# Ledger of designs, part 64: peptides against a protein of PDB entry 1MQS

Target 1, 223 residues: chain A of PDB entry 1MQS
Amino acid sequence: ILKMLFLNKDLNNNDNITTITDDIFNQQEIIWKVLILDIKSTATISSVLRVNDLLKAGITVHSLIKQDRSPLPDVPAIYFVSPTKENIDIIVNDLKSDKYSEFYINFTSSLPRNLLEDLAQQVSITGKSDKIKQVYDQYLDFIVTEPELFSLEISNAYLTLNDPKTTEEEITGLCANIADGLFNTVLTINSIPIIRAAKGGPAEIIAEKLGTKLRDFVINTNS

## One batch from the design tools (peptide; made by RFdiffusion4, then SolubleMPNN)

Design b2_p16_1_s3 (from b2_p16_1, 7 letters changed)
Fold by OpenDDE base, seed 4:
Structure b2_p16_1_s3 (fold): chain B 223 residues (1-223), chain A 16 residues (1-16)
Amino acid sequence: as target 1 above (223 residues)
Amino acid sequence: SLVEEKYKKFINPFTI
């Protein structure tokens, strides 16, 4: 998250958020930026960062992507939003309207290829592709509750997985969503986990899905 | 697509 707020520059990873922000604040001129969030990413950011941390990162204003936002044509914008068609369309509209000087786009999770294609196509049509400075999949589709605890914020996951009335399709779908969230978490921490799951239930399904995703990712990253 | 390729250079997996 902090890296994103500093336009994905390498930060010294060994320090507390406060130390990192203080060091950067002291070493470099603050680039003031706008942070554009959605509901989900707002929860993610709020779980990790304080308002003061945002300020130290040079975030002058943060707003919801769906809210009416005043143009700040001389101010760079960081988008940290879900990879949805709706959000892409809004970003492109903001680009068309020259709402900000530069666009740093960060998706909370992996951007599907079809949406990437759509984004690229729409941006190309605008003739303003030079304003798009970066696009990242941040893999931050989770909320940090405590230093060593996170949540995927999937409502009623436990209940759904354990309700005898839940259909196999619902279980499978939910397991896929959980696996996606865990995958994003693993990528965020940049560590390959030891996966342990109970056998014969949803946990095993999730573990298998996660394992497959991780293997595929490793293969694709090393190729 | 060619359009996608143009923007691929801006796309990076990123970890925090």
Scores: peptide ipSAE 0.000, ipTM 0.281, DockQ to the pose 0.185
Fold by OpenDDE base, seed 1:
Structure b2_p16_1_s3 (fold): chain B 223 residues (1-223), chain A 16 residues (1-16)
Amino acid sequence: as target 1 above (223 residues)
Amino acid sequence: SLVEEKYKKFINPFTI
């Protein structure tokens, strides 16, 4: 998250949030930025950072992507939003209207190819592609509640997985979504997990899916 | 796609 707020520049990873923000705040000219969020990313940011941390990172204002926002054509914007068609359309509209000077786009999870192509096509039509400085997948589909605990904030997951009326397809789909969230968490933490799951249930399915995703990722990264 | 390649340089995964 902090790296994103500093326009994805390399930061020394060994320092705590306070040290990083203080050092940057004191040593460098602050580039003031607007932070544009959605509901999901707001929860993520709020779980990890305080308002003062945002300020120290040069965030002058933060807003929801769907709310009316005043134009700040001389101010760079950081988008940290879900990879949806709706959000892409809003970003493109903001680009068309010259709402900000520069666009640093960060998606909370991986952007599907079809949406990437859509974004690229729409941006190309605007003739303002030079204003888009970054497009990143941040893999931040979780909320940190405690130092050693996080949540994917999937509503009624337990009920859905344990309801005898739930279809196998629904269970499999939900398990895939959970595995995706866990995968994103692992990538974000940059640590190989020890996976522990109960056998014979959804937990095992999730563990297997997560294991497969991690293996595939390692293979693809090394190829 | 050609469209994808045009913007590929902007796309990178990165840490928190």
Scores: peptide ipSAE 0.000, ipTM 0.292, DockQ to the pose 0.187; fails the geometry check
Fold by OpenDDE base, seed 3:
Structure b2_p16_1_s3 (fold): chain B 223 residues (1-223), chain A 16 residues (1-16)
Amino acid sequence: as target 1 above (223 residues)
Amino acid sequence: SLVEEKYKKFINPFTI
């Protein structure tokens, strides 16, 4: 679990599909983008937005994720698709092929932890994680800015955290090391992060540890 | 503290 420091917009607990759409379209500057949909999201978009609204939002081309799409390596892409293994694999393949300049991924519903881990793993293998600028679901509103995307260079962290043979003590120790690395990074950047972590796993442990460190630091610095 | 409230509010799930 690589805790990415995400600058999340204040998500109101009631983030509906409309809020995701508003975030895509309420950009001050019209940036021309490609919109990639699936069957489900096409129905959603068609019910809420008119074709003219998409154009005003800077959507030059829209297509289905399963369709053959021409590469536009200088154009950013917005994915608004169902959180499925198939769609993740297609997105990763598009990333590998440099099909677009930047990838803004929005899932139509909650992304299960296993699929998020799969996405992260596949993206890490490509070496092109910097092209993924956003990943959103009903719970995840985060902007990954390139300067804030970094590796702690911890070998086999994923394997250690997911190996059933790994002890709780080993997991806790690794989580502490990750939290320390993140804390040091935060201090270097000189900004207070918004911490987002999946519940019920190592990410939550890391988030709690990092939160504690940051609170302690703020208290001690203001004293 | 205001800081604690702010951080509590943002502990929501993102596992990269």
Scores: peptide ipSAE 0.000, ipTM 0.270, DockQ to the pose 0.034
Fold by OpenDDE base, seed 5:
Structure b2_p16_1_s3 (fold): chain B 223 residues (1-223), chain A 16 residues (1-16)
Amino acid sequence: as target 1 above (223 residues)
Amino acid sequence: SLVEEKYKKFINPFTI
C-alpha cells in the first residue's frame, strides 16, 4: 500500500510502516497527493494505515470517488478503487474536467480486459492520456482485521451461501468473487496456501476455483 | 524458487 502511495516507486521494506514513512519524510521531498477511494478500498486502507501514515506518505486529502470533490488541478491524484465501469467513468470524467494534475490509477483487484479497453477508449477520446501516469491492479480487495487475520468484507456472504432460496447461479457467482478475493490475498501475502474446505458445499466450490487460479498463475509465472 | 522471487517482487510492492 505504501508503495502505491509513493506512486509505485520501490521502497525499502525492511522497516515498519512508521520507520519507512519517517525516513521518507525526512530524506525525500514529499509529493503531496490526493487519495481517492471507494467504500471497499477505504476499509482496506483503514485496516493497514493510520491517518498519520497517510500524511507522512504525502496524502493531503482523501475522499470517496462518488463524493463531490473540489478540483485540485495542480495536485496529483491516486485512485485506489474497485475495477468497475462506474469508477472508470468517474475517473474519466475527472480527467475530462482536469480535476487533478496527474492520475495514478490503482484498482483494488484485477481489471478485466473489457474494462481496460473501455478505459483506454474513453481516455483516448479525451485527448488527455498524458495525464494518466499509471494504471495498476493492486490486488488489495481485503481488510486486515488483526495479525494473521483478514476479511474480504463481503456483505451477507454467510446468509447468501446458507439461504435455501439462493439460486445455484448466485452461489456460484459469490463463490467466484470469494475465490478472486482469496487469490488476490494470496498474491499479496506471497504465501502458498494450504487449502482446506468442507465437501459438498460452497467451500468446495471456492477451493476448486482458487486452486485453479493458483495453478494457472504458477504455470503462467513459470513459463 | 522463481515463483518465490517473482512473488516477493510482486508482493514487496504491495506489503507497504
Scores: peptide ipSAE 0.000, ipTM 0.282, DockQ to the pose 0.067; fails the geometry check

Design b2_p16_1_s4 (from b2_p16_1, 5 letters changed)
Fold by OpenDDE base, seed 5:
Structure b2_p16_1_s4 (fold): chain B 223 residues (1-223), chain A 16 residues (1-16)
Amino acid sequence: as target 1 above (223 residues)
Amino acid sequence: SNVEKNYKKFINPFTI
């Protein structure tokens, strides 16, 4: 998260958040930025950073992507939002309207290829592609509740997986979402887990999906 | 697509 707030520059992250922000705030010229969030990413940021931490990271203003936002044409913007068609369309509209000087786009999870193509196409049509400075998949689709505890914040997950009225499609969809969240968590921790799951239920489905994602990732990063 | 290729230079698929 802090790396993102510093425009994905390499930071020595061996220190706590306060030490890092204090050192950077005191030693470097602060680039003031706007942070654009959605509901989900707001929860993510709020779980690990305080308003004062954002300020020390050079975030002067933060807002929801769906809110009416005043133009700040001389200020760079960091988007940290879910990879959805709606958010892409809003970003492109903000680009069209010259709402900010530069656009640093960070998705909370992997952007599907079709949406990437859509983003690229729409940006190309605007003629303002030079304002797009970065596009990142941050893999930060989880909430940190305690130093060694996280939540995917999936509402009614237990109920959905155990209700006999739930359809196979709903179960499969939920398992995919859980696997995606776990995958993002693993990548953030930068450690490959041993996966163990009970047989014959949703846990096995999740484990299989997660295992496949991790294997594919390892293969692709080593090639 | 050619359009996608043009924007790949801005994309980093992994950030820690």
Scores: peptide ipSAE 0.000, ipTM 0.332, DockQ to the pose 0.174
Fold by OpenDDE base, seed 4:
Structure b2_p16_1_s4 (fold): chain B 223 residues (1-223), chain A 16 residues (1-16)
Amino acid sequence: as target 1 above (223 residues)
Amino acid sequence: SNVEKNYKKFINPFTI
């Protein structure tokens, strides 16, 4: 997250948040920027960073992407939002309106190819592609609740998975969402997990989906 | 697409 807030520059990861922010603050002129979030990414950021941390990272203001935001044409913007068509369209509209000076786009999870193509096409039509400085998949689709503990913040997941009235389609869909969240978490931790799951239930489905995603990722990254 | 090539998708999984 801090790396993203510093425009994806390399940071020394061995230090705590305060040390990192203080060191950067002391060594470099702070670039003031706007942070644009959605509901999901707001929860993610809020779980890890305090307001003071954002300020030290040069975040002058943060807002929801769907909110009416005042133009700050001389201020760079960091978008940290879900990879959705709606968010892409809003970003492009903000670009068209010259709402900010520069656009650093960070998606909370992997942007599907079709949406990437859509983003690229729309930006190309604007003639303002030079303002798009970065497009990253951050794989930050989880909340850090405590040290060594995280949550995917999926409401009623336990109830849904254990309710006899829940359809197979609903279970499968939820398992896919959980697997996606776990995948993002694993990538963020940069450690290959040992996956163990109980047989005959949602846990097995999740484990299989996660395993497949990890294998596919490794294959695609090494190719 | 050629348009897609104009934008570098960066996978940065190790962002804290």
Scores: peptide ipSAE 0.000, ipTM 0.321, DockQ to the pose 0.232; fails the geometry check
Fold by OpenDDE base, seed 3:
Structure b2_p16_1_s4 (fold): chain B 223 residues (1-223), chain A 16 residues (1-16)
Amino acid sequence: as target 1 above (223 residues)
Amino acid sequence: SNVEKNYKKFINPFTI
């Protein structure tokens, strides 16, 4: 839960909640965020954290997803809600209305594939996919560092990779394009990346292609 | 040799 409140950054698991919150609070710049909950997640949060803990985590406002909420277009939002069609529709509506600056979506349980596809489709239609910074469920033990969040601006990439009608050649081609984009980004940043990818899917293909490109580049530059 | 590969389950359809 604390990890989520800190935008899924790695927290030292050996530190007490108080130590973690104090260390971050003592860091010069607190990122203030809005926390959007549902009934279920409210119970979860309330069981683990105190109001003061939320404040120390940079949560300035917390509200229920179904409540009328004031727009805060310059403030990032963390959603921690059940993976339901209703909640997805509300999140997309909030996105359409520019209710917040950035959207960090965390589902309380596994998001079914059909709902993920629905979310992706609706977000794509809005043209505001860049505002969606994270989408996680309970199976996502991933840490995204803000400086490394970028879009390759490839339209319908997720849908193409997950459509059962998409050919292997199309998937491979798209993975190559993504790997090229990532490679160019790495060169621009001039930093050696840590590559993390899910096994058994397009992400692994992309990681392998990117790894090959990076190795080839290093070999050619040292030659 | 300089690229660390760590394969864990990661699904973010909006960052790829």
Scores: peptide ipSAE 0.000, ipTM 0.276, DockQ to the pose 0.047
Fold by OpenDDE base, seed 2:
Structure b2_p16_1_s4 (fold): chain B 223 residues (1-223), chain A 16 residues (1-16)
Amino acid sequence: as target 1 above (223 residues)
Amino acid sequence: SNVEKNYKKFINPFTI
């Protein structure tokens, strides 16, 4: 997260967050930025960072993407939002209106190719592509609850997966979402896990989906 | 597109 707040520069991640922020604060001129979030990314950030940490990262103002935001045409903006058509359209609208000086776009999870193409197309039409400095897939679709524990914050997941009335389609869809969240987590941790799951249920489905995603990723990264 | 050229996958640390 801090890397994103520092415009995806390399940071020493072995240090405490406070040490990192203090060191950067003391060594570099702070670039003041606006942070634009959605509900999900707000929860993610709030689970890891304090308001003071945001300030030390040069975040003066943070707001929700769907809120009315005052134009700050001389201020760079960091978007950290879900990869949705709605969010893309809002970002493009903000670009059209010259709401900020520069746009650093970070998606909380994988941006589908079709949405990337849509973003690219819309931006090209504006003639303001030069204002978009970064587009990143951050793989941060989770909440850190404890140092060694995280949550995907999927409402009623357990109930849905264990309710006999739940359809196979609903189960499969939810399992896919869980697998995506786990995949993002694995990539963030940068360690390939040993996956163990109970057989004959949703856990196995999730494990298989996750395993496939990881294998595909490894193949694509080595190619 | 210029936007596609700027697109990169970036992995942040788990804790920051």
Scores: peptide ipSAE 0.000, ipTM 0.315, DockQ to the pose 0.399; fails the geometry check

Design b2_p16_2_s1 (from b2_p16_2, 7 letters changed)
Fold by OpenDDE base, seed 5:
Structure b2_p16_2_s1 (fold): chain B 223 residues (1-223), chain A 16 residues (1-16)
Amino acid sequence: as target 1 above (223 residues)
Amino acid sequence: KFEPIKKLDLKKAIEE
């Protein structure tokens, strides 16, 4: 997250958030930026960063992507939003309207190829591709509630998984979604976890799916 | 290697 706020520049990983922000604040000229969020990313940011952290990172103002925002044509914008068609369309519209000077786009999770192609196509049509400075996929499908506890904030997950009326297909689908979120979390933490799950239930299914995803990822990235 | 951030090549996607 901090890396994103500093336009995805390399940051020294060995320091806590406060030390990093203080060091950057003291050593470099602050580039003031607008931070554009959605509901999901707002929750994520709020769980990880303090208000003062945003300020120290040069965030002058933050707003929701779906809200009407005043043009700031001389100010760069950081988008940190879900990879959806709706958000892409809004970003492109903002680009068309020259709402900001530069666009640093960060998706909260992996952008599907079809959406990437859509973004590319729309941007191409605008003729303003030069204003898009970065497009990144982040892996932040979680909210940190406690230092060692986080939530994927999947609506009604507990109810769905424990409702006797829930179908196997629904459970499987939900487990897949949870596994995806956990996978993204693991990537964000940048460490291979020891997975522990209760046997004989959805947790085991999730663990299996997550394990597979992690193994596949490790194999594919090391090849 | 785990990469929490992945740079996307928009230029390539535009040209494709």
Scores: peptide ipSAE 0.099, ipTM 0.748, DockQ to the pose 0.687
Fold by OpenDDE base, seed 4:
Structure b2_p16_2_s1 (fold): chain B 223 residues (1-223), chain A 16 residues (1-16)
Amino acid sequence: as target 1 above (223 residues)
Amino acid sequence: KFEPIKKLDLKKAIEE
């Protein structure tokens, strides 16, 4: 996240947030930026960073992507949003309208090829591709709450999974979504976990899905 | 092993 806020430059990740921000602040002039979030990424940022951290990173203002935002044509923007068609369309519209001076796009999770192609196609039509400085996949589809404890911030997951009225299809879909989030978390941690889950319930389904994703990833990356 | 942050090649995607 800090790397993203500093336009994905190299940072000493062995230091705490304060040390990193102070060092950068003291070494160079701060570049003021706008941070564009969605609901999910807002939770992510809020769980990891404080207001002072954002300030030290040069974030002058942060807003939701779906909300009406005032043009700041002289200010670079950092997008940290979910990889959805809707968000892509909004980003492209912001690009068309010259809402910001530069665009640094960071997706919270893996951007599917079809959406990447869509983004590329739309950007190419605008003729403003030069304003898009970066496109990154951050794999940060999780919320850090406590050391060794995190949340995917899936709305009412516990309630949904424990509601007797919930259909098997709904459970399966939710489990798949959870597994995707966990997969991204594992990638961020950069370590293959030992998966433990309770048997006979959604946790087992999630564990199996996650295991499959991890195995497939390892095989595909090592081949 | 893992790529927690991956740069996407938009330029390549535009060219394709």
Scores: peptide ipSAE 0.106, ipTM 0.762, DockQ to the pose 0.708
Fold by OpenDDE base, seed 1:
Structure b2_p16_2_s1 (fold): chain B 223 residues (1-223), chain A 16 residues (1-16)
Amino acid sequence: as target 1 above (223 residues)
Amino acid sequence: KFEPIKKLDLKKAIEE
């Protein structure tokens, strides 16, 4: 998240958030930016950073992507939003209207190829592709609730998994989504977990899926 | 080893 706020510049990862923000705030001229969020990313940011941290990172204003926002044509914008068609359309509209000077786009999770192509196509039509400085996928679809605790905040997950009327397909789908979220969390914190799950239920399914994803990732990154 | 951030090549996507 901090890397994103500093336009994905290389930061020394060994320092805590406060040290990093203080060093940058004190040593360099702050580039003031607008931060555009959605509901999901707002929760993520709020769980990890304090308002003062945002200020120290040069975030002068933060707003929701669906909110009516005043144009700031001389101010760069950081988007940190879900990879959806709706958000892409809004970003493109903001680009068309010259709402900001530069666009740094960060998706909260992987952008599907079809949506990337859609974004590219729409941007090309505007003739303003030069204003889009960065496009990144991130793996930050979690909320920190307490120290060393986090939540994926999947709506009605418990109810769905414990409802006897839920189909196997629905369970499998939900377990896959949970495993994806956990996988992204593992990548974000850069730590391989010991997976513990209750046997004989959806937790075991999730654990298995997560284990597979982690193994596949390790194999793919080491080859 | 872990890559929590992946850079996307929009320029390439536009050209394709």
Scores: peptide ipSAE 0.104, ipTM 0.749, DockQ to the pose 0.711
Fold by OpenDDE base, seed 2:
Structure b2_p16_2_s1 (fold): chain B 223 residues (1-223), chain A 16 residues (1-16)
Amino acid sequence: as target 1 above (223 residues)
Amino acid sequence: KFEPIKKLDLKKAIEE
């Protein structure tokens, strides 16, 4: 993922994300890019990267592929999306409309041959193949380290939390909603979790809120 | 060797 954010340049895999981002940030001019995600890739990125990591990688704006996006014809775009016909069609439409200056396409999993052929065919028709700088597919199964994984699938949650324009109030509100969702999940599975979260970010806020909700619930139900 | 990232050759696919 980090490699993708740096346009698939060679990175030292032995270093942690912070070291890599710091080194690159200090050594090279930051190339500002748009990151185009879908719901699946949003969850993936959220599991691996922090908000500051995206910024250090030069991601100034990120959006969902299915959302209406303003044209930024002078800005390169990184697509990190599922290998679907729908996403391919959207990418091609973005290409046709000159929505971005360059297209770095990364699929979240293996792109089937039929879809590759479809992409190729559509791109060829546009005559703008030169704008597609990279096409990668990635194996992301290794990111799933937990045997039990679930998502609340809150629309735009990650994007909102990671948008520097988002207000503290908006973040707090969203974190509350996420905590509510997690709370409901915990109740549904009838298991009280040990909550662990990274410090200094929205995850901590969510964890605190969730912890409070759970404590309150336990107290109220035992009483 | 497992490669988590695979570069796809779009140009080749177009010519195909």
Scores: peptide ipSAE 0.095, ipTM 0.746, DockQ to the pose 0.330

